# Peptides against a protein of PDB entry 5JXT: the designs that were tried, part 58

Target 1, 319 residues: chain A of PDB entry 5JXT
Amino acid sequence: SLLPKKEINVYIGMSEMQVKWYQKILEKDIDAVNGAGGKRESKTRLLNIVMQLRKCCNHPYLFEGAEPGPPYTTDEHLIYNAGKMVVLDKLLKRIQKQGSRVLIFSQMSRLLDILEDYCVFRGYKYCRIDGSTAHEDRIAAIDEYNKPGSDKFIFLLTTRAGGLGINLTTADIVILYDSDWNPQADLQAMDRAHRIGQTKQVVVYRFVTDNAIEEKVLERAAQKLRLDQLVIQQGRAQVAAKAAANKDELLSMIQHGAEKVFQTKGAFGTMAEKGSQLDDDDIDAILQAGETRTKELNARYEKLGIDDLQKFTSESAYE

## One batch from the design tools (peptide; aimed at target 1 Y72 E116)

Design b2_p23_3_s1 (made by RFdiffusion4, then SolubleMPNN; from b2_p23_3, 11 letters changed)
Fold by OpenDDE base, seed 4:
Structure b2_p23_3_s1 (fold): chain B 319 residues (1-319), chain A 23 residues (1-23)
Amino acid sequence: as target 1 above (319 residues)
Amino acid sequence: MEEEERARREYERRRAERREAHR
């Protein structure tokens, strides 16, 4: 029988460079961030801020002129300038040593370009597919990854491209490098490894930048997923959860952790304490803390009814 | 500015070529 998947949210601090860029994004639109724009502030402007903050949480090199140089080089700076890359680099070493194989999903094809550069730099053999990959090339990459005795350790996928009914049961580890606004897209990505034909325990690591907008993206996705489950169970198909965040929800999400980010000199959490010098004990501590916070998050939404889950309460973060 | 932009474009080209060679 297929074992239940284990899902762990991995809460990761920003690097010093990410903090600086996160501050810069907020400062550029400070009037919008403070809600001073009132009725004049467009939902589009808030969505643009959200998109830039999510890029920052993934990697600062997603911004033009962020990569250090000249001279421009692929080196350790590609890792230590992004908290998610520091954790990924340690986690992949452990995964490889265990004889596991890994799917890495992102919403951002440009992040997959950075992950390819990382794979080349570390000597990891990989496959890649995204939204632009031709159908024939997708089949070839899947077959190359799934072949008996494949030397391909990593599969890099955009979440939507990976959602297209493919079988990747030759991998047992799934890393969601970022989250979709639609939790069903992430579930569909996990189901590429967690399917009939899987012989191992599937483990899903969801990377979440701590004290940043991604925590609120995750909370909203968890809320939506629980609401969708309850609507299906109750047969109340007419409760179309308004899928699009309103203006006040977007503003609240942008403001989450912003004060602490402005007060921070340097990196956050374990990134401030150890930076790129994370050891195996630090990774175990991050994973254990993540497992605890994941249980707490799930327990919060499991107790809520449909009427409570329809309310985006900013206040439910303080109870 | 022109030398930095040239160096950036050359680096981006070399990165793209390395990615294509490892796919």
Scores: peptide ipSAE 0.422, ipTM 0.907, DockQ to the pose 0.393
OpenDDE base, seeds 1, 2, 3, 5: peptide ipSAE 0.397, 0.321, 0.382, 0.414; ipTM 0.899, 0.868, 0.894, 0.904

Design b2_p23_3_s2 (made by RFdiffusion4, then SolubleMPNN; from b2_p23_3, 13 letters changed)
Fold by OpenDDE base, seed 3:
Structure b2_p23_3_s2 (fold): chain B 319 residues (1-319), chain A 23 residues (1-23)
Amino acid sequence: as target 1 above (319 residues)
Amino acid sequence: SAAEEAARRAYEEARRAARAAHE
């Protein structure tokens, strides 16, 4: 029988470089961040800020001129300059030692390019599929990954390209490096490994940058998912979950953790304490804390009715 | 500088070549 998937949100502090770039993004549009633009501030401008902040949470090298150099080198800086890469690097070593195989999903094909550079640097054998991958090459990559005795450890996928009905039950670990605005896209990604033919316990790690925009992206996704579930259960087809965040929602998301980011000198959380020197105990602590926060998040939304879930619960970022 | 941009481009090309050699 297929075991239930275990889902864990992995809350990860920003690196020092991420904090610096996050500050720069906020400072560049400080009037918009403070809501001083009023009615004249475009929703498009706020969406652009959100997208830059999400890029920062993924990796600073997604920005032009962010990569250190000259000289330009592929080295440990690729890892320690992004909190998610530090955790990924330790987690992949554990996953490999366990004899597991892993799917890594992202919204950003340019992040997959960084993950390829990382895989080459660490000597991890991988497959890749994104939205530009030809249909034939996609089939070939899936077949190469799924073949008996495949030496391909990692499959790199864009969430939407990976969501297209493929079977990857030869992997038992799923890493969502970032989250889709549509929680159904992430579920469809998980269901590539968590499907008929899976023989192992599927574990899903969702990476979430702590004290940043990604927490609000996650909360919004969880809220939407619960709303979708309740609408299905109650047969109330008319509750079209507003697919796009409004201006005030976007502003609240941008403001979340911004004050602490401006006050921070260096990295956040475990990244400030240990940086790239995370050990197995640190990973266990991060995973345990993540499992607790995941249960709390789910329990929060499980108690809410449809009417409450339709309201953006802005907990004031100032309490 | 134009030299720094050229160095960056050369490095990006080297990364692409390394990825292509791993496939």
Scores: peptide ipSAE 0.388, ipTM 0.898, DockQ to the pose 0.424
OpenDDE base, seeds 1, 2, 4, 5: peptide ipSAE 0.285, 0.354, 0.357, 0.339; ipTM 0.859, 0.886, 0.888, 0.883

Design b2_p23_3_s3 (made by RFdiffusion4, then SolubleMPNN; from b2_p23_3, 16 letters changed)
Fold by OpenDDE base, seed 4:
Structure b2_p23_3_s3 (fold): chain B 319 residues (1-319), chain A 23 residues (1-23)
Amino acid sequence: as target 1 above (319 residues)
Amino acid sequence: SAAEAAARAAYEERRAAALAAHR
């Protein structure tokens, strides 16, 4: 029988470079961040800020002129300049040593380009599919990954491209490098490994930048998922979950952790203490803390009724 | 600068070659 998947949110501190770029993004639009734009602030501007902050949480090199150089190199700086890459690098070593195979999902095809560079740098064999991949090349990549005795350890996918009903049950680990605004897209990604034909325990690691916008993206996704579940269970099909964040929600998400980011000198959390020198005990501590926070997050939303979940109150999450 | 642009172009060429050789 298919075992239930284990889902763990992995809360990751920003690198020093990420903190600097996160500050720079907020400072560039400080009036919008402070709500000084009032009713005149466009939803589009707030969505652009959200997009830049999410890029920063993924990798600083998603910004033009962020890569160190000249000389330009593919080297350890690709890893230590992004907290998610530091954790990914340690997790992949553990996953490989366990004889597991891994799907890595992102919303950003340009992050997959960075992950390709990383795979080449570490010598990891991989397949890739994104939104631009031709249909024939998708079939070929899936078949190459799924073949018996495949040397392909990693499959790199955009979350939407991975959502296309494909079977990847030859992987047992799923890393969501970032989250979709629609939790159903992430579930569809997990279901590529967690389906009939899986023989192992599927483990899903969801990377979340701590003290940043991604915590609010995660909370919003969890709230939406719980609301969708309750609506289905109660037959209340007319409760259109507001699929799109309003301006005030977007502003609250942008403001989350901003003060602490401005006060921070250097990196956050374990990234400040250890940087790229995480050991196995540091990874176990991150995973254990993540498992605890995941249970707490789920327990918070499980207690909420439909009426509470419809009130996107930032307050009800902290009371 | 023109020198930075040339250094970037040379890096992207090496990167493309490394990606092609790894596949």
Scores: peptide ipSAE 0.453, ipTM 0.920, DockQ to the pose 0.601
OpenDDE base, seeds 1, 2, 3, 5: peptide ipSAE 0.436, 0.370, 0.426, 0.435; ipTM 0.916, 0.896, 0.915, 0.917

Design b2_p23_3_s4 (made by RFdiffusion4, then SolubleMPNN; from b2_p23_3, 14 letters changed)
Fold by OpenDDE base, seed 4:
Structure b2_p23_3_s4 (fold): chain B 319 residues (1-319), chain A 23 residues (1-23)
Amino acid sequence: as target 1 above (319 residues)
Amino acid sequence: MRAEREAREAYRRERERKKKEHE
């Protein structure tokens, strides 16, 4: 029988470089961040800030002039300048040692470019699929990954490209490097490994930048998923939550952790203490803390009815 | 934006070229 998947949110501190770039993004649009734009502030401006902050949470090299060079090089700086890469680098060593194979999903094809550079640098054999990959090349990459005795350890996918009904049950680990605004897209990604034909316990690691916008993206996705489940169960099709965040919700999401980011000199959390020198005990501590926070997050939404979930989205905009 | 992306893409192409020359 297919074992239930284990899902763990992995809360990761920003690197020093990420903190500097996160501050710079907020400072550039400080009037918008403070809500001083009033009626003149466009929803589009707030969505652009959200997009830049999410890029920063993924990797600072997604910005122009952030990567050292020219000449550009692939070296340890690719890892230590992003908290998610530091955790990924240690986690992949463990995953490989245990004889597992891994799917890595992102919303950003440009992040997959960085992950390819990383895979080459570490000598990890990989496959890649994104939105631009031709149908024939997708089939070839899937077949190469799934073949008996495949040397391909990692599959790099954009969440939407990986969602297209493919079978990747030859992997037992799923890393969501970032989250979709639609929680169903992430579930569809997990279901590529968690399907009939899987023989192992599927473990899903969801990377979440701690004290940043990604916590609010995760909370909103969890609320929406619970609401969608309850609406389906109760047959109340009319309660479909407005799929798009309003201005006040976007502003609240942007403001989350912003004060602490401005006050921070250097990196956050375990990234400040250990940086790239994380050991196996540090990873175990991060995973254990993540498992606890994941249970707490789920318990918060499991107790809420449809009416409470609808109210909670409104009240969190006024605190 | 375009120039930095083109330089990174050039670096990746050169890496792939070197890999093929050693295969």
Scores: peptide ipSAE 0.326, ipTM 0.844, DockQ to the pose 0.232
OpenDDE base, seeds 1, 2, 3, 5: peptide ipSAE 0.044, 0.228, 0.078, 0.076; ipTM 0.661, 0.783, 0.731, 0.712

Design b2_p23_4 (made by RFdiffusion4)
Pose (drawn by RFdiffusion4):
Structure b2_p23_4 (pose): chain A 317 residues (1-241, 244-319), chain P 23 residues (1-23)
Amino acid sequence: SLLPKKEINVYIGMSEMQVKWYQKILEKDIDAVNGAGGKRESKTRLLNIVMQLRKCCNHPYLFEGAEPGPPYTTDEHLIYNAGKMVVLDKLLKRIQKQGSRVLIFSQMSRLLDILEDYCVFRGYKYCRIDGSTAHEDRIAAIDEYNKPGSDKFIFLLTTRAGGLGINLTTADIVILYDSDWNPQADLQAMDRAHRIGQTKQVVVYRFVTDNAIEEKVLERAAQKLRLDQLVIQQGRAQVAAAANKDELLSMIQHGAEKVFQTKGAFGTMAEKGSQLDDDDIDAILQAGETRTKELNARYEKLGIDDLQKFTSESAYE
Amino acid sequence: EEEEEEYEEAEEKRAEEREERRE
């Protein structure tokens, strides 16, 4: 029995420093922010703003010249200058206290570099797979974290790095520092720990910058994730739109017994006998429209799970 | 300009430390 994973959006604010940088990014190209300029502009200008705001929502030290002036030290400012780091510090502390281990995913390798400095600063044992990591290296990294009684606690990965089917069930908590544009990529990262061999409840925490660009980014991915489900659930429809033996057999046998029983004429003919007054015609049209409504209202309301014929139906016996 | 040089030096030191940790 594999427990369904718990996925939680943790909505996070921004530090005073992030606001300064966030405003600068928006100011440096305020024209494009207010939707100015021609409609012919290429997508490049706006997408550059998205990248900067994404970096800003992650950590201000991703911008050169942002860390407090030289010389550079690795201290508490690494934590309190990014809202996500403040939430993560207490979250990681609580995670180790309850005997849990955690996989931390990110889109940007420069952020895992910042998380490396944090793990050394707090004394956390950790492993990293980068996507810019050789094959034999990540094999050892996987084994080191999966070793029984492992020294490690945190596993730093990029959402794409490892490839398909790698197993990290020796962890039961997943933290997505930032989200991906396609939902399958984040969903695959969660299934590094949420797969066969996982014994404990998998909990996934997704850091989201509330009232900023990442909240809006999330809604789109949630929509695209909903659209994918509808396509997959309806993937049986085109194969259903020939005729089975039973379908052909049912068409022929339908009402055949009643035909054999009949010596004279059938229904509409036996009761009225090829002569029809106005009243008889009106009853035929009223009974037909009623049947027509009930038939259409029944089938136009159905779903794929009702129309889909099982392959075992072809096993006529 | 001097501050940019110091920043590059600090990044080099940090990259070296990262490499050592990975060995």

Design b2_p23_4_s1 (made by RFdiffusion4, then SolubleMPNN; from b2_p23_4, 10 letters changed)
Fold by OpenDDE base, seed 4:
Order: structure tokens, then C-alpha cells, then sequence
Structure b2_p23_4_s1 (fold): chain B 319 residues (1-319), chain A 23 residues (1-23)
């Protein structure tokens, strides 16, 4: 029988470089971040800020001129300049030692370019599929990954490209490097490994930048998922989940953790304490803290009815 | 100007190396 998947949110501090870039993004549009734009502030401007902050949470090198140089080279800086890469680098070593195989999903094809360069730099054999991958090349990459005795350890996918009904049950670990605004897209990604033909316990690691916009993206996605489940169970098809965040919700998401980011003169959390020198105990601590916070997050939404979930704003999550 | 040239040349080399690995 297929074992239930284990999902763990992995809360990761920003690197020093991420903090500096996160500050710079907020400062560039400080009037919009402070809500001073009032009725004149466009939803499009807020959505752009959200997108830049999410890019920063993924990797600073997604910004033009952010990569250090000269000399311009692929080196350890690719890892230590992004908290998610530091955790990923340690986690992949553990996963490989366990004889597991891993799917890594992102919303951003440009992040897959960074992950591809990382795989080459570490000597990890990989496959890649994104939204630009031809149908034939996609089939070839899947077949190469799934073949008996495949030496491909990692599969790099955009979440949308992975959504296309493919079977990747030869992997038992799923890393969601970032989250979709639609929780169903992430579930569809997990279901590439968690389906009939899987022989192992599937474990899903969802990377979440701590004290940043990604926590609010996750909360909103969890709320939506619970609402969708309850609507299906109660047969109340008329509850149109408000599909798009309003201006006030976007502003609240942008403001989340912003004060603490401005007060920070270095990295966050374990990234400040250990930087790139995370050991196996530090990873275990991060995973255990993540498992606890995941249970707490789920418990907040499990007790809520449809009417509560529809009224639940980001402000009421902290009361 | 020179730094921007070196950056572009590096980005192009990385792009080409990714294209060659997909072929």
C-alpha cells in the first residue's frame, strides 16, 4: 500500500546578502511599503514588490549585477549567499547517503539555471524540465531519470512543467524550493512521486524563508487549501474562493518581517550563527523546528470552518 | 564598462555550457 506522504516546512533564515537585497527592494518602494500611496497605489506595483521579494528569498543572483565579481566564476559563493542553498547543499548530501533520489521544484526557471550550475559544481547528476522543454526532450528526461539503475540523482522541474501527469515514483524525496500561490500546483508536484508505483515513504520538504514574505505566501496557500477541501466536502460550490489577493492583503504580506529585516545587520537565525558551516545537528534542529511549526500551522486551519476561513485575514492569524 | 563586459561574457559562457549539457 502507498504510505502517506510526510510534509515538512523547512524554515530557513536569509543570508547576509539576501538581507541586504531584501532591504534594498523595500527601500526602493518605501512609500508603497508604508501604505503612503493610498488610493493611488496600484495593485500592479504591490505585485511587483511581492515578486522581487520572492526572488530575493530564492536567490540574490536572480537580480542583474548581484553575482559577485570580477572574477566571475561558479564557486562556494553560489551556496553561502542564499540560505536555501546552504540548507539544500547539506540536505542533498544526507539524501544521497541514504540512497534516496530527489525531485526539486521551483516556480522560477531562472532558479533552475542556478540549481543546474550548482549540480555541476557539486558533481550531482541531474535531469531538467521546465516550461520551455520540448515534449520529446521531456519524455527523454523522464525516461532517463526513471530507467533501472539510473545514475541521475536529482530532477530539476518547474512546478507547472511537473504538473503534467508524469510519473516520477523512482524518487522518494520532494523539495519544493518555493511555493505556488495555488496550493494545488504544489500538491500536483508532490503527486509525481507520491502515487501508485512508489515503494518508499515519500518525504516533502517545503523551503520557506523565515521572517519574510514567503511565510505569508505559505499561510495564504494553506488557508486556500483548507477552504477548497471544506467546500468540496460540504458541496457548497458557490463559495468562490477570492482568487486574487486584494491590495491590503498584498501590503500586509510585504510588511511581514520588514521591520526585523531593517533592524538586521547580517544574516538571520542559523545563517547568522553558522553561515555555510551547518553540520548534521544543525540540519536536524532545522528539520525538527520545521516539523513543529508545520503541525502548529496546520492546527490553526484544521479547527476553522468555511465562514472563519473566508474572514481569516493575515492580521487575525497572530491573535 | 569593463566589469559589465566581463559579466556579460561570463553569463554567455554559463548559458552556452547549459545548452551544451542539454544537447
Amino acid sequence: as target 1 above (319 residues)
Amino acid sequence: EEEERLRREYEERRRRAREERRA
Scores: peptide ipSAE 0.466, ipTM 0.918, DockQ to the pose 0.573
OpenDDE base, seeds 1, 2, 3, 5: peptide ipSAE 0.438, 0.439, 0.439, 0.450; ipTM 0.910, 0.910, 0.910, 0.914

Design b2_p23_4_s2 (made by RFdiffusion4, then SolubleMPNN; from b2_p23_4, 11 letters changed)
Fold by OpenDDE base, seed 3:
Structure b2_p23_4_s2 (fold): chain B 319 residues (1-319), chain A 23 residues (1-23)
Amino acid sequence: as target 1 above (319 residues)
Amino acid sequence: MEEERLRREYLERRREERERRRR
C-alpha cells in the first residue's frame, strides 16, 4: 500500500544579504508599501512588488548586480547569501547519506539555473526539466533519472513542467523550494513521487522564508486548498473561490514582516546565529519547529467552514 | 566600467557552462 506523504513546512530565516535586498525592494516603493497610494495604487504595481519580494526570498542573485565580485567566481557565497540554500545544502547531505533521491521544484527557471551551478559546485549529479525543455529532452531526462542504478541524485523541475503527468517514483524526497499561488500545482508536483509504484515513505519539504511575503503566500494557498476540498465534498461547485488576490490582500501580504525586516541589521533566526555553519542539530530543530507550525497551520483551516474560508482575509489569521 | 565588464563576462560564462552541461 502507498504510505501517506509527510508534508513539512520548513521555515527559513533570510540571510543578511536577503534582508538588505528585501529592505531595498520595500524602500523603492515605500509609498505603496505604506498604503499611501490609496485608490491610485495599481494592482500591477503591488503584484510587481510581490514578485520582487518572492525573488528575494528565493535568492538575491536573481537581481542584476547582486552577485558579489570581483573576483566573480562560483563559491560558498552562492550558498551563504540565501537562507534556503544554506538549509538545502545541509538537507541534501542528509538525504544522500540516507540513500534517498530528491525532486526539487521551483516556479522560477532562473532559480533552477542557480541550483544547477550549486549542483556542479557540490559535485551532485542531476537532471533538469523546465517549460523550455523540448519533449524529447524531457523524456530522456526522465528515463536517465528513473533508470535502475541511476547516478542522478537530484531532479530539478519547474513546478508546472513537473506537473505534466510524469512518474518520478524513483525519488522519495520532494523539496518545494517555493510555493505556487495555486496549491493544486504543488500537489500535482509532489504527486510525481507520491503515486502507485512508490515503495518508500514520501517526505515533502516546503521551504518558506520566515517573517516574509512567503508566509502569506502559503497561508492563502492553504486556505484555498481547504475551500476547494470542502466545495468538492459538499457539491457546492458555485462557490467561486476568489482566485486572484485583491489590492488590500496584496498590500497586507507586502506589509507582513516589513517592520521587523527594517529593524533587522543582520540575518534572521538561525541564519543570524550560525549562518552557513548549521550542524545536524540545527537542521533537526528547524524541521521540528516546521512540523509544529505545519500542524498549527493545518488545524486553523480544518476547523473552518466554507463561509468562514470565504470571509477569511489575511488579517483574521492573527486575531 | 571594468567591474561591470567582468561581471557580464562571468554571467555569460556561467550561462554557456549550463548550456554545455544540458547537452
Scores: peptide ipSAE 0.413, ipTM 0.904, DockQ to the pose 0.537
OpenDDE base, seeds 1, 2, 4, 5: peptide ipSAE 0.353, 0.355, 0.384, 0.405; ipTM 0.882, 0.884, 0.894, 0.902

Design b2_p23_4_s3 (made by RFdiffusion4, then SolubleMPNN; from b2_p23_4, 12 letters changed)
Fold by OpenDDE base, seed 2:
Structure b2_p23_4_s3 (fold): chain B 319 residues (1-319), chain A 23 residues (1-23)
Amino acid sequence: as target 1 above (319 residues)
Amino acid sequence: EEEKKLREEYLEERKKRLEERRK
């Protein structure tokens, strides 16, 4: 029988470089962030800010001029300049030692390019597929990864490419490096490993930048997922939960943690305390804290009815 | 301008290396 998947949100502090870039993004559009643009501020402007903040949460090198150089090199700076990379680096070492294999999903193909450089730098053998990968090359990569005795440890995927119904049950670990706005896309990604033919306990690690926009992206995705589940269970017509965030929701999401980011000098949380020098105990503490916060997040939405979930704006999660 | 060019060259070389590894 297929074991239930274990899902853990891994809350990760920003590196010093991420904090600096996050501040710069907010400062560039400060009038928008403060809501001073009134009725004239376009939803498009807020969506652009959201996209830049999500890039920052993933890796600062997604921005032009962020990579250190010249000379331009792949080195430890690729890891320590992004909180998610610091945690990923330690987690992958543990996953490899336990004889597991891992799928890493992202929304951003350019992040997969950074992860390819990282894999080469650490000597991890990998496969990659994204939206641009030809059909034949996708089959070849899947077959190479799934081959009995395959030496490919990591599969790098865009979440959209993972949606194609492919079987990757030869992996037992799933890392969602970022979250989709549609929680069903992330579920479909998890279901690449968590399906018929899986023989191991599937564990899903969802990376979430703490005190940043990604926390609100996660909350909104969890709300939507619970609403979808309740609608199915109650046989109610799909209340077309407005698929796109409204302007006020986007503004609230952008403002989340912004004040603390502006006040912060250096890194956040464990990144400020330990930086790249995370040990096994620090990783265990991050995973335990993540498991607790994941249970708390789920428990908040499990108590809410359909009517509450429909009215729920990101502000009411803390009342 | 020279720093920008060196960056573009590095990114292009990186892209080529990634494409070669996929073959």
Scores: peptide ipSAE 0.327, ipTM 0.876, DockQ to the pose 0.677
OpenDDE base, seeds 1, 3, 4, 5: peptide ipSAE 0.315, 0.258, 0.319, 0.236; ipTM 0.872, 0.839, 0.870, 0.834

Design b2_p23_4_s4 (made by RFdiffusion4, then SolubleMPNN; from b2_p23_4, 12 letters changed)
Fold by OpenDDE base, seed 1:
Structure b2_p23_4_s4 (fold): chain B 319 residues (1-319), chain A 23 residues (1-23)
Amino acid sequence: as target 1 above (319 residues)
Amino acid sequence: DEEERLRREYLEERERRREERRA
């Protein structure tokens, strides 16, 4: 029988470089971030800020001129300058040592480019598909990954490409490097490994930058998922339509953790304490803390009714 | 300047390597 998938949110502190870039993004549009634009602030401007903050949470090298140099080289800085990469680098070593194979999903094809550079730098054999990959090339990559005795350890996918109904049951680990606004897209990605033919316990690691916009992206996605479930259960098809964040929701998301980010000198959390020197115990602690917070998050939304889930709870943004 | 030249050369070489991985 197919075992239930285990989902763990992995809450990851920003690197020092991410903090600096996160501050810079907020400062560039500080009037919008402070709500000083009032009713005149465009939803498009807020969406742009959200996009830049999410890029920062993924990797600072998604910004032009962020890569260190001279010399300009692929080196350990690719890892230590992004909290998610530091955790990924340690986690992949464990996954490989366990004889597991991993799907890594992102919303950002440009992040997959960084992950390819990382795979090459670490000597990880991988496959890649994204939204631009030709249909035939997708089939070939899937077949190459799925073949008996495949030496391909990692499959890099955009979440969009993962949505194509493909079978990747030869992987048992799923890393969501970032989250979709639509939790169904992430579920569809997980279901590439969690299908008939899977023989292992599927474990899903969802990377979430702590004290940043990604926590609110995750909360909103969890809220939406619960709402979608309740709407289906109650036969109330009309409720699903308010999927797009309003201006106030976007502003609240942008403001989440912003004060702490502005006050921070250096990195956050375990990234401040250990940085690239994370050991196995540090990873276990991060995973255990993540498992706890995941249970708490789920329990929060499981208790809410439709009417509560239709309200964006902005109040938790400042604690 | 020399730094921008080196940056450009690195970016071009990186894109070349990315294209080669996709071929």
Scores: peptide ipSAE 0.465, ipTM 0.924, DockQ to the pose 0.416
OpenDDE base, seeds 2, 3, 4, 5: peptide ipSAE 0.358, 0.373, 0.455, 0.396; ipTM 0.887, 0.897, 0.921, 0.904

Design b2_p23_5 (made by RFdiffusion4)
Pose (drawn by RFdiffusion4):
Structure b2_p23_5 (pose): chain A 317 residues (1-241, 244-319), chain P 23 residues (1-23)
Amino acid sequence: SLLPKKEINVYIGMSEMQVKWYQKILEKDIDAVNGAGGKRESKTRLLNIVMQLRKCCNHPYLFEGAEPGPPYTTDEHLIYNAGKMVVLDKLLKRIQKQGSRVLIFSQMSRLLDILEDYCVFRGYKYCRIDGSTAHEDRIAAIDEYNKPGSDKFIFLLTTRAGGLGINLTTADIVILYDSDWNPQADLQAMDRAHRIGQTKQVVVYRFVTDNAIEEKVLERAAQKLRLDQLVIQQGRAQVAAAANKDELLSMIQHGAEKVFQTKGAFGTMAEKGSQLDDDDIDAILQAGETRTKELNARYEKLGIDDLQKFTSESAYE
Amino acid sequence: SEEREKRMEEREKKAEEELEEEE
């Protein structure tokens, strides 16, 4: 029995420093922010703003010249200058206290570099797979974290790094520092720990910058995820739109018994006998329209799970 | 980490050069 995973959006604010940088990004190209300029502009200008705001929502130290002036030290400012780091610090502290281990995913390798400095600063044992990591390296990294009684606690990965089918069930908590544009990528990261061999409840925390660009980014991915479900669930429809033996058999046998019983004429003919007054015609049209409504209202309301014929139906016996 | 150590050494060098330029 594999427990369904708990996925939680943790909505996070921004530090005073992030606001300064967030405003500068929006100011440096306020024209494109207000939707100015021609409609012919290429997608490049707006996408550059998206990248900066994404970096800013992650950590201000991703911008050169942002970390407090030289010389540079690695201290508490690494935590309190990014809203996500403040939430993560207490979250990681609580995670270790309850005997849990955690996989931390990110889109940006420069952010895992910042998380490396954090893990050393707090004394956390950790592993890293980067996507810029050799094959033999990440095999060892997987094994080191999966070793029984492992010294490690945190596993730093990029959402895409490891490839398909790698197993990290020795962890039961997943933290998505930032989200991906395609939902299947984040969903695959969660299934590093949420797969066969996982014994404990998998909990996934997704850091989202509330009232900023990442909240809006998230709604789109949630929509795209919902669209994918509808396509996959309806993937049986085109194969259904020939005729089975039973389908052909049912067409022929339908009402055949009643035909054999009949010596004279059938229904509409036996009761009225090839002569029809106005009242008889009116009853035929009223009974037909009624049947027509009930038939259409029944089938136009159905779903794929009702129309889909099982392959076992072809096993006529 | 060997890669982290390298980044810390390059970071210290850059900080010394920036302090020399300010002087």

